# Designs tried in a protein design run: peptides against a protein of PDB entry 6CSU. Part 30

Target 1, 51 residues: chain A of PDB entry 6CSU
Amino acid sequence: GALEELRGQYIKAVKKIKCDMLRYIQESKERAAEMVKAEVLRERQETARKM

## One batch from the design tools (peptide; made by RFdiffusion4, then SolubleMPNN)

Design b2_p14_5_s3 (from b2_p14_5, 6 letters changed)
Fold by OpenDDE base, seed 5:
Structure b2_p14_5_s3 (fold): chain B 51 residues (1-51), chain C 51 residues (1-51), chain A 14 residues (1-14)
Amino acid sequence: as target 1 above (51 residues)
Amino acid sequence: as target 1 above (51 residues)
Amino acid sequence: ALPDIELELDDIPL
């Protein structure tokens, strides 16, 4: 009935939030890794320049 | 009625989950910024040591 | 910017 449908909509919404969060976290981890790599390389160059 | 009250409770719960997620993301961004800063400083020292 | 999660809650039947 209507109550079961409403419960279903709630569960669906919660699952969507969870999935979106997990995707964001995964993508953020990948971006963070690339950012650290880029910063390390850049800083190495800048440090060498200032020696 | 009871159905409308339940709907309201479900919506409230979903909104809370969303807000908690966004807060987590914000805190994660701040931690990531600190991580990058720390790596830059560490790499500067290591590079200087190897020159 | 923080991501905006679109929640289609307006279609929840009463």
Scores: peptide ipSAE 0.151, ipTM 0.645, DockQ to the pose 0.057
Fold by OpenDDE base, seed 1:
Structure b2_p14_5_s3 (fold): chain B 51 residues (1-51), chain C 51 residues (1-51), chain A 14 residues (1-14)
Amino acid sequence: as target 1 above (51 residues)
Amino acid sequence: as target 1 above (51 residues)
Amino acid sequence: ALPDIELELDDIPL
């Protein structure tokens, strides 16, 4: 019936949001890691320059 | 140093995203619950009409 | 009752 169908749509939507959010968090962490990597590289270069 | 400051900013940003996402999920669940509630009401009304 | 799907997030590093 319509109620069961709506329930199914709800479950599907929540699952999609969960997956999208987990993906977003993972991608955000990866971007942050790349920024940190770049900063570490800059710090090393600056250290070498000051030596 | 700059690296420690960036790390702090990363942690703060991730915490904010986590909180925002959890809030969004909760609000989405609440909206879905309201839609289901409305459907249940319609189903009850239709049942009463068919009786 | 509506199904509850828990969002499992990895621990945020300190």
Scores: peptide ipSAE 0.155, ipTM 0.635, DockQ to the pose 0.052
Fold by OpenDDE base, seed 2:
Structure b2_p14_5_s3 (fold): chain B 51 residues (1-51), chain C 51 residues (1-51), chain A 14 residues (1-14)
Amino acid sequence: as target 1 above (51 residues)
Amino acid sequence: as target 1 above (51 residues)
Amino acid sequence: ALPDIELELDDIPL
């Protein structure tokens, strides 16, 4: 019925949000790791030049 | 009516979840920035000791 | 920097 349909749509929306967030978190962690790696290398080079 | 009331409640709940997720992302970005800052400082110090 | 995210939610139809 109409109420069951509406409930189903709500649950579907919530599940989509959950999946999107988990994917975003995972991708963000990957990007952050690469950024840190690059930053550490740059900082090491910069400090080496100053010493 | 009852159906419209329930729909309103579901939409409100979904919007709250959205806001909570966006806040989490913002806070995570802030924490990540502080982590990078700390890492850069540590790396600079480490490199300086090695030079 | 981490990218901004726009979470898009469609209204539940009746």
Scores: peptide ipSAE 0.155, ipTM 0.638, DockQ to the pose 0.061
Fold by OpenDDE base, seed 3:
Structure b2_p14_5_s3 (fold): chain B 51 residues (1-51), chain C 51 residues (1-51), chain A 14 residues (1-14)
Amino acid sequence: as target 1 above (51 residues)
Amino acid sequence: as target 1 above (51 residues)
Amino acid sequence: ALPDIELELDDIPL
């Protein structure tokens, strides 16, 4: 019936929210990691230049 | 040194990202659930009116 | 009660 169909739509929507949030989290982690990697590389290069 | 301090800042930033994402996920779930609850209630009220 | 989905987040590597 209508309620069963609504329940199915809810479950599908929540699954999509989960996937979208996981993707967003993964992208945020990757951006943060790349920023830190770049800063660490610059620091190492500066240290090498000072030697 | 500078690298240890940067590492500490990275860990702090990532922890904040995790907390923010969990909050956003929870808020999204709550909004979805409330919309469905409202629709179910309206459906039940319509059914009761038809009886 | 309406259905719910448990959300598991992977550990964040450092």
Scores: peptide ipSAE 0.165, ipTM 0.628, DockQ to the pose 0.049

Design b2_p14_5_s4 (from b2_p14_5, 7 letters changed)
Fold by OpenDDE base, seed 4:
Structure b2_p14_5_s4 (fold): chain B 51 residues (1-51), chain C 51 residues (1-51), chain A 14 residues (1-14)
Amino acid sequence: as target 1 above (51 residues)
Amino acid sequence: as target 1 above (51 residues)
Amino acid sequence: SLPDIELDLDDIPL
């Protein structure tokens, strides 16, 4: 019925948010790791040139 | 009525979750930015000492 | 890196 359907819609929405967030976190961690690696490498080179 | 009130509660709950997640993302980005800045500074000092 | 987060449905108002 309408009540059960409404409840189902709520649960579905919550589950979607959860899944989207977990994916975002995972992808963000991967991007952050690569960004740090790249920045460290760049910074070493920059510092070395200035020494 | 009860159905409309429940619908309102579900919508409110979903909106709250969305807002909480957006805040989490924003705060996580800020922390990540600070971490990168700190790492860059550390790496400069490390490299400079080794040169 | 981003911290881990555990989403608990028990924290959601019903």
Scores: peptide ipSAE 0.161, ipTM 0.651, DockQ to the pose 0.051
Fold by OpenDDE base, seed 1:
Structure b2_p14_5_s4 (fold): chain B 51 residues (1-51), chain C 51 residues (1-51), chain A 14 residues (1-14)
Amino acid sequence: as target 1 above (51 residues)
Amino acid sequence: as target 1 above (51 residues)
Amino acid sequence: SLPDIELDLDDIPL
């Protein structure tokens, strides 16, 4: 019935959101890791110049 | 020191990710709500045609 | 009523 169909659509939407969130988290972590790598590289370059 | 600075940057990055995630969740919920509204509207229109 | 799902962000390590 209409109620069951609506419930099904809601559940499907929520599941999609959850998957999108998990993907976003992973991508955000990767971006953060890259940012940290860049910072470490800069720090190493600064240290190298001072030697 | 360098380690403490890096740790601080990591924590700051993670906090930003969490904030971005919360915002994304909220926006995704809003999009899902709009999708459900559209579905309900379609169902109501279908029901109205069958009366 | 419709089901409610909570998303947990505590799994993101600090």
Scores: peptide ipSAE 0.180, ipTM 0.639, DockQ to the pose 0.085
Fold by OpenDDE base, seed 3:
Structure b2_p14_5_s4 (fold): chain B 51 residues (1-51), chain C 51 residues (1-51), chain A 14 residues (1-14)
Amino acid sequence: as target 1 above (51 residues)
Amino acid sequence: as target 1 above (51 residues)
Amino acid sequence: SLPDIELDLDDIPL
């Protein structure tokens, strides 16, 4: 019935939100990791230049 | 030194990501809740029309 | 009860 369909739609929406969040988290982690890696590389290059 | 500054930037980045995630989660929950509320209201109105 | 996404934002390493 309508109630079962509504429940199904809710569950589907929650699952989609979970997937969207996991993707957002993963992308945010990757961006942060790359930013830190780039900074570390720049620091190492600067140190090498000073030697 | 450079390492302390990098650590500070790392912590700042993590805090920003956390805030962004909280905001995204909250907005997603609100959108889902409003969608469900609207559906329930439509179903109730349809039921009332059938009586 | 209705399902939840069950996310812990304090346990997210970079």
Scores: peptide ipSAE 0.186, ipTM 0.643, DockQ to the pose 0.090
Fold by OpenDDE base, seed 5:
Structure b2_p14_5_s4 (fold): chain B 51 residues (1-51), chain C 51 residues (1-51), chain A 14 residues (1-14)
Amino acid sequence: as target 1 above (51 residues)
Amino acid sequence: as target 1 above (51 residues)
Amino acid sequence: SLPDIELDLDDIPL
């Protein structure tokens, strides 16, 4: 009935949010790793220049 | 009625989950910025040591 | 700024 349908819609919405969150976290981890790598390399060059 | 009240409760719950997600994302961005800053400083010291 | 998440709120009738 209407109650079961509403419950289903709620569960669907919650699952959507969860999936979006997990995707964002995964992509953010990958971006963070690349950012650290790039910054380390850049800083190494800058430090060498200033020695 | 009872159905409308439950609908309101479900909507409220979904909104809370969304807000909590966004807060986590904001905090994770701040932590990532601090991580990069710390890594830059550490790499600067390591590079200087190896020169 | 906060990210724009692709959440379709049409999943629950407003």
Scores: peptide ipSAE 0.180, ipTM 0.664, DockQ to the pose 0.060

Design b2_p14_6_s1 (from b2_p14_6, 6 letters changed)
Fold by OpenDDE base, seed 3:
Structure b2_p14_6_s1 (fold): chain B 51 residues (1-51), chain C 51 residues (1-51), chain A 14 residues (1-14)
Amino acid sequence: as target 1 above (51 residues)
Amino acid sequence: as target 1 above (51 residues)
Amino acid sequence: GALAELGRKALEEE
């Protein structure tokens, strides 16, 4: 019935929101890590040129 | 040094993002549950009036 | 320093 269908839609929506937000968090962490990695590599190269 | 400070800032930012997104997910789930609960109560009242 | 400032600006764009 209509109530069971509404419950099903609710559960589906909550699952999708959870997955999307966890993916966003993961991708944000990966982007931040890559930016730090790139800067560390540049600093190491600069140090190597000055040695 | 500058690299350690950047790492610290990265970790702090990631922690904040994670906490904010988990809170958003929790609040979204609670709001959805309350909406379903309200609808169920309305349907029960309608059924009671028709009995 | 300059590195930290660049890092802060980059993280604000996330």
Scores: peptide ipSAE 0.132, ipTM 0.589, DockQ to the pose 0.016
Fold by OpenDDE base, seed 2:
Structure b2_p14_6_s1 (fold): chain B 51 residues (1-51), chain C 51 residues (1-51), chain A 14 residues (1-14)
Amino acid sequence: as target 1 above (51 residues)
Amino acid sequence: as target 1 above (51 residues)
Amino acid sequence: GALAELGRKALEEE
């Protein structure tokens, strides 16, 4: 019936939100990690130039 | 120094990720709520037509 | 990680 269909649609929507959120978090963490790696590399290069 | 700067950059990146994630979750919830509202309206209209 | 857990907790508020 209508209520069961609505419940099903709600559950589907929430599951999609969950999946999209987890993917976004993972991608954002990867981007942050790459930013940190780049900064570490720059700092190492600066240190090397000062030696 | 370099380590303090790196720490600061890391903290800034993590805070940004957190904020972006929370915003994304909120927007996704709002979209899901609107989908549910639209479905409820359709079901009410169908019920009215069957009366 | 902590960020993933934060996300899960945010979803549980629904």
Scores: peptide ipSAE 0.131, ipTM 0.610, DockQ to the pose 0.041
Fold by OpenDDE base, seed 4:
Parts: sequence; C-alpha cells; structure tokens
Structure b2_p14_6_s1 (fold): chain B 51 residues (1-51), chain C 51 residues (1-51), chain A 14 residues (1-14)
Amino acid sequence: as target 1 above (51 residues)
Amino acid sequence: as target 1 above (51 residues)
Amino acid sequence: GALAELGRKALEEE
C-alpha cells in the first residue's frame, strides 16, 4: 500500500545519501593522500637543491 | 618539520569531515524513521475515520 | 617514498 511505498522511498533515499557520503569520504582521503605525496616530492626536490 | 605539520593538518581535516558526514548520515536515518512513524500515525487515523 | 606511504597508511586506517 501507500505506506509501504513511502517507507520504501525513504529507506532508498537514506541509502543513497549514505553511499554518496561514504564515497565523498573515500575521495577526500584519496585527495589528502595525493597532496601529502606531492608535498613529499617537493621536499625531496628542495633537499636535492641544497645538496 | 613543515611536512609533518602539513600531514597532521590533512589527517585532522579528513577525520573532521568523516565525523561530520557520519553524524549527518545518522541524523538522516533518524529523520527518516520519524517521518515513517508520522506517516503510520496518519494512516491509522485515516483507517479509524473509515471504520 | 617511505614518508608518503606512512601518510597513506594513516589515512587508510581512518
């Protein structure tokens, strides 16, 4: 009935939001890791220039 | 050094985002549950009027 | 490098 349909819609919407947020968290972690990697490379280049 | 500080800042930022997102997910689930509860009450009222 | 790997591992643990 209408109630079961509505319940299903809300559950589906929440699941979608959860998945989107978890993906955003994962992507944010990956971006942070890549920024750290880039900084390490820059630090190595600076060290090499000072040698 | 500067690299360790930067690393720490990125990790801290990601942790904060993760916590905020998980809280948002939890609150969204609670809101969805309350909306379903409210709809159940409305459906019961409609049923009672038709009896 | 080792430092970048340590950073990535720390992020993966979250």
Scores: peptide ipSAE 0.134, ipTM 0.610, DockQ to the pose 0.074; fails the geometry check
Fold by OpenDDE base, seed 5:
Structure b2_p14_6_s1 (fold): chain B 51 residues (1-51), chain C 51 residues (1-51), chain A 14 residues (1-14)
Amino acid sequence: as target 1 above (51 residues)
Amino acid sequence: as target 1 above (51 residues)
Amino acid sequence: GALAELGRKALEEE
């Protein structure tokens, strides 16, 4: 019926919102990890040059 | 000696950048969680209105 | 330090 269908649509919408935000968080974490890695490599190179 | 001191400074710098990035990730997650919560509330309100 | 500052600026550009 109409109520069950509406409930289904609500649940679907909520799940989509959650998934989209989790994806954004995951992508942000990946970018952050790569930035840290790059900086660590630069620092190591600089350190090696100064040794 | 100079090498040990440089190594110490390097390690400290790396730890600091890591911590800063982890904090950013955590704050992003918190914002995302609040956004999801707000959207869920809006969806519930909209759903209730349509029922 | 310089490394931390660079990191913060880079994150703000995301």
Scores: peptide ipSAE 0.099, ipTM 0.515, DockQ to the pose 0.015

Design b2_p14_6_s2 (from b2_p14_6, 7 letters changed)
Fold by OpenDDE base, seed 4:
Structure b2_p14_6_s2 (fold): chain B 51 residues (1-51), chain C 51 residues (1-51), chain A 14 residues (1-14)
Amino acid sequence: as target 1 above (51 residues)
Amino acid sequence: as target 1 above (51 residues)
Amino acid sequence: GALAKLGREALEKE
């Protein structure tokens, strides 16, 4: 009935939001890791230049 | 050093975002549950009116 | 890298 349909819609919407947020968190972690990696590389290059 | 400071800043930022997102997900689930509860109550009232 | 891997593993537990 209408109630079950509405319940299903709300649950589906919340699940979608959860998935989107978890993906955003994962992507943010990956971006942060890549930025750290890039900084490490720059620091190594700077160290090499000073040697 | 500067690299460790930067690393710490990125990790801290990502952790904050993660916590905020998880809280948002939890609050969204609670809101959805309350909306379903309210709809059930309305459906019961409508059923009672038709009896 | 190790940080990204740890991050993915932590996310999979949620």
Scores: peptide ipSAE 0.114, ipTM 0.616, DockQ to the pose 0.040
Fold by OpenDDE base, seed 3:
Structure b2_p14_6_s2 (fold): chain B 51 residues (1-51), chain C 51 residues (1-51), chain A 14 residues (1-14)
Amino acid sequence: as target 1 above (51 residues)
Amino acid sequence: as target 1 above (51 residues)
Amino acid sequence: GALAKLGREALEKE
């Protein structure tokens, strides 16, 4: 019935929101990891030039 | 000596960068969690109005 | 807050 369908739509919407946020956070973590990697490489190169 | 000091400075800088990025990621996760919480509340209210 | 908590826990396991 209509109430069960609305409940189903609500559950589906909540699941989608959760998945979208999880993906956003995962992508943010990956970008942060790449930034750290790049910075570490620059620091290593700078250190190598000074030593 | 100078080489050991430079190595120490490099290690310190890398540790700081890592900590800053970890903090950023943690804060991003917390913000995302709050966004999900707010959205779920809105969805529940909408569902309650329609039922 | 259960959904948000579950999301955080899932991300911590990755």
Scores: peptide ipSAE 0.098, ipTM 0.518, DockQ to the pose 0.038
Fold by OpenDDE base, seed 5:
Structure b2_p14_6_s2 (fold): chain B 51 residues (1-51), chain C 51 residues (1-51), chain A 14 residues (1-14)
Amino acid sequence: as target 1 above (51 residues)
Amino acid sequence: as target 1 above (51 residues)
Amino acid sequence: GALAKLGREALEKE
């Protein structure tokens, strides 16, 4: 019935919201990891120069 | 000696970079959680209106 | 709420 159908749509919408946010967070983590890697390389280079 | 001291500074710098990035990720997760919460409330309100 | 909690739990498992 209409009520059950609406409930289904609500659940679907909520799941979509969750998934979109999780994906955004995952992408942010990946970018952060690459930034850390780049900084570590720069720090190593600077360290080597000072040795 | 100078070499050991430099190594220590390098390790400290790397740890700082890591911690800063982890904090950024954590803050992003918190913001995402609040966004999800807000969207769920909006979806519930919309659902209620359509019922 | 419960959904936000579930999201955090999912991220912790990654």
Scores: peptide ipSAE 0.094, ipTM 0.518, DockQ to the pose 0.039
Fold by OpenDDE base, seed 1:
Structure b2_p14_6_s2 (fold): chain B 51 residues (1-51), chain C 51 residues (1-51), chain A 14 residues (1-14)
Amino acid sequence: as target 1 above (51 residues)
Amino acid sequence: as target 1 above (51 residues)
Amino acid sequence: GALAKLGREALEKE
C-alpha cells in the first residue's frame, strides 16, 4: 500500500546515500594518495638538487 | 621527517572523513526511521477517522 | 543496524 511504498522510498534513498558516501570516501583516499605521490616526487627532486 | 609528517596528516584527514561519513549515514537512517514513524501515526489517525 | 555494519565492513576492506 501507500505506506509500504513510502517506506520503500525512504529505504532506497538511504541506500543511495550510503553508496554515494562510500564512493566519496574512496575518491578522497585516491586523491590523498595522488597528493602524497606528487609530494614524494617533489621531495626527491629537491634532494637531488642539494646533492 | 617532513614527508612522513605530510603523509601522516593525509592519513589522519582521510580517517576523519571516514568517521564523519559513517556518522552521517547513521543520522540519515535515524531521520528516515523517524519520518516513517510519524507517517505511520498519521495513517493510523486517518484510518480511525474513516472508521 | 545492519546497514551501518555493512558500511563499516566495506570501508575496512578499502
Scores: peptide ipSAE 0.110, ipTM 0.602, DockQ to the pose 0.043

Design b2_p14_6_s3 (from b2_p14_6, 6 letters changed)
Fold by OpenDDE base, seed 4:
Structure b2_p14_6_s3 (fold): chain B 51 residues (1-51), chain C 51 residues (1-51), chain A 14 residues (1-14)
Amino acid sequence: as target 1 above (51 residues)
Amino acid sequence: as target 1 above (51 residues)
Amino acid sequence: GALAELGREALEKE
């Protein structure tokens, strides 16, 4: 009935939000790792110039 | 050094975002549950009126 | 590099 359909819609919406948030967290972690990688490269270049 | 501090800042930022997102997910689940509960009450009232 | 890998490992433990 209508109540079961509504329940299903809310559960589906929450699941979608959860998935989107987990994906955002994962992407944020990847971006942070790449920024650290880029900084390491810059530090290596700076060290090389001082040698 | 500066690189270690930067690394620490990024890790801290990601952890904060993760915590905020997990809290948001939890709150969204609770809101969805409360909305379903409210709908059940409305359906019961409607059924009672038809009796 | 080693430092970036250590950073990723720390993030993966979250």
Scores: peptide ipSAE 0.126, ipTM 0.606, DockQ to the pose 0.075
Fold by OpenDDE base, seed 5:
Structure b2_p14_6_s3 (fold): chain B 51 residues (1-51), chain C 51 residues (1-51), chain A 14 residues (1-14)
Amino acid sequence: as target 1 above (51 residues)
Amino acid sequence: as target 1 above (51 residues)
Amino acid sequence: GALAELGREALEKE
């Protein structure tokens, strides 16, 4: 019925929101990991220069 | 000695970078959680309107 | 509330 269909649409929308946010967080983690890698390389270079 | 001290500085710098990035990720997760909460409330309101 | 918590739980398992 109409109520059950509306409930289904609600559940679908909520799941989509959840998935989109989880994907955003995952992409942010990947970018953060690359930033850490780049900074570590710079720090190593600076360290080597000071040796 | 000087080499050991430099190594210590390097380790400290790397740890700081890691911690800063982890904090950024955590804050992003918190913001994402709040966005999900807000969207769920909006979706519930929209659902109720359509009933 | 509950949905946000489920999201956090999913991320903790990654």
Scores: peptide ipSAE 0.089, ipTM 0.512, DockQ to the pose 0.040
Fold by OpenDDE base, seed 1:
Structure b2_p14_6_s3 (fold): chain B 51 residues (1-51), chain C 51 residues (1-51), chain A 14 residues (1-14)
Amino acid sequence: as target 1 above (51 residues)
Amino acid sequence: as target 1 above (51 residues)
Amino acid sequence: GALAELGREALEKE
């Protein structure tokens, strides 16, 4: 009925939000890894200049 | 060293974001459940008026 | 790089 349909809509909305948040977490991890990579490259260059 | 410390800071930041997002997901589920409960109460009242 | 890979592995274990 109408109530079950509404319940279904709320559940679907929450599932979508959950998926979006999990994707955000994954993308944050990837961005953090890339930032570390960039810092490693910079640190190598600075070390080379001091050598 | 400085690079290891920076890596630690990035990891800590990502962990905090992950925890915040998981909390948000849980709170969203709780809010959705409460909205469904409210709709059930309203539907019962409407049904009672039609009886 | 090795440090980025180690960082990813640490985050995946969370």
Scores: peptide ipSAE 0.125, ipTM 0.606, DockQ to the pose 0.075
Fold by OpenDDE base, seed 3:
Structure b2_p14_6_s3 (fold): chain B 51 residues (1-51), chain C 51 residues (1-51), chain A 14 residues (1-14)
Amino acid sequence: as target 1 above (51 residues)
Amino acid sequence: as target 1 above (51 residues)
Amino acid sequence: GALAELGREALEKE
């Protein structure tokens, strides 16, 4: 019935939000790793320049 | 050193974002449950009115 | 790089 269908719609919406947020977290972790990688490369270049 | 400290700062920021997003997901689930509860109550009232 | 890899490993354990 209409009530069970509404329940299903809300559950589906929550599942989508959960998936989107988990993907956002994963992408944020990847971006942070790339920033650290870039910083390491800059530090290595600076060290090489000073040697 | 500065590089390790920077790494720590980025990791800390990501951890905060993760916690905030998980809290948002939990609150969203609770709001959805409350909406369903309210709808069930309205449906019961409508049924009672028609009896 | 080594530090980026260590960072990813730490984040994966969270």
Scores: peptide ipSAE 0.123, ipTM 0.606, DockQ to the pose 0.074

Design b2_p14_7_s1 (from b2_p14_7, 5 letters changed)
Fold by OpenDDE base, seed 4:
Structure b2_p14_7_s1 (fold): chain B 51 residues (1-51), chain C 51 residues (1-51), chain A 14 residues (1-14)
Amino acid sequence: as target 1 above (51 residues)
Amino acid sequence: as target 1 above (51 residues)
Amino acid sequence: EKRLEELKEEEEKL
């Protein structure tokens, strides 16, 4: 009935939001890791140039 | 040094985002549960009025 | 209370 349909819609919406947000968190972690990695490489290159 | 500071800043930022988003997810779940609960109560009241 | 517990169980699955 209408109640069950509404319940299903709410749960579905919340699950979608959860998935989207967890994906964003994961992508943000990956981007942060890449930025740190790039910075480490730049620092190593700078050190090498000073040798 | 600057590298460690930058690393720390990135990790701190990611942790903050993660915490904020997980809190939002939890609050969204609670709101969804309350909406469903309220709907169940309304349906019960409507059924009672039809008796 | 029974229906409320069912809702809590659904919330826990999210």
Scores: peptide ipSAE 0.091, ipTM 0.583, DockQ to the pose 0.019
Fold by OpenDDE base, seed 5:
Structure b2_p14_7_s1 (fold): chain B 51 residues (1-51), chain C 51 residues (1-51), chain A 14 residues (1-14)
Amino acid sequence: as target 1 above (51 residues)
Amino acid sequence: as target 1 above (51 residues)
Amino acid sequence: EKRLEELKEEEEKL
């Protein structure tokens, strides 16, 4: 009935939110990795300039 | 230096957001489970009333 | 007991 449909819709919505959150977490990790990579590259460039 | 500190602060912020997201997901799962449980209890009560 | 298992299965899928 209507109650079962509402329950189903709620679970579906929660699953969608979960997927969105997991994607956001993954993207955040990738951004953090790129920041570290950029820093390392800058450090290498600085070392090269000091040679 | 300042760049390393900024990098560290960014990673710390990302970790905090990740934790918040995971907590939100867990709480959402618990809410979904409680909704289903409540439905089942109502169904049982309805069955009892029809006896 | 079966209904409790169904609840657990739904929770696990989330």
Scores: peptide ipSAE 0.087, ipTM 0.582, DockQ to the pose 0.009
Fold by OpenDDE base, seed 3:
Structure b2_p14_7_s1 (fold): chain B 51 residues (1-51), chain C 51 residues (1-51), chain A 14 residues (1-14)
Amino acid sequence: as target 1 above (51 residues)
Amino acid sequence: as target 1 above (51 residues)
Amino acid sequence: EKRLEELKEEEEKL
């Protein structure tokens, strides 16, 4: 009935939001890792120049 | 230095966002569970009345 | 390689 359909739609929406948020978290972690990697590269380059 | 501090601040911000989002997901799951529980209660009541 | 592994560990902590 109408109530079951509404419930189903709500659960579907919640699942979509969950997936979107988990993706955002993963992408944020990847961006943080890239920032650290870039810093390490810079440090290595600086060290190489100082040699 | 300034770059290390910026990196640290970014990582801290990402961790906070992660925690906030995980909390939101958990709360959304709890709300979904409550909806299912309410439906089960209604079904049991309907069955009891039909007996 | 060690530093790359450290970066992966840091990513895992996020």
Scores: peptide ipSAE 0.084, ipTM 0.584, DockQ to the pose 0.010
Fold by OpenDDE base, seed 1:
Structure b2_p14_7_s1 (fold): chain B 51 residues (1-51), chain C 51 residues (1-51), chain A 14 residues (1-14)
Amino acid sequence: as target 1 above (51 residues)
Amino acid sequence: as target 1 above (51 residues)
Amino acid sequence: EKRLEELKEEEEKL
């Protein structure tokens, strides 16, 4: 009936939003890790030039 | 230095967004569960009236 | 009981 259909649509929408948010969080963590790696590489290069 | 500060600010911002999103997901799950429970209660009441 | 378990399973999938 109409109530079951509305519930189903709401649950489906929540699941989609959850998946999108979890993907965004994972990608944001990966970007943060890559920024740290790039910084460490630059620091090592700068240290090597000063040796 | 400036690079380390920028990296630190980015990581802090990502952590805050992650926490807010995880809380939103959890609250959305709770709201979805409550909607389903309310529907089941209404269905049971309707069944009881038809018995 | 079965219906309650089904609701818990739906909640777990969210």
Scores: peptide ipSAE 0.087, ipTM 0.585, DockQ to the pose 0.010

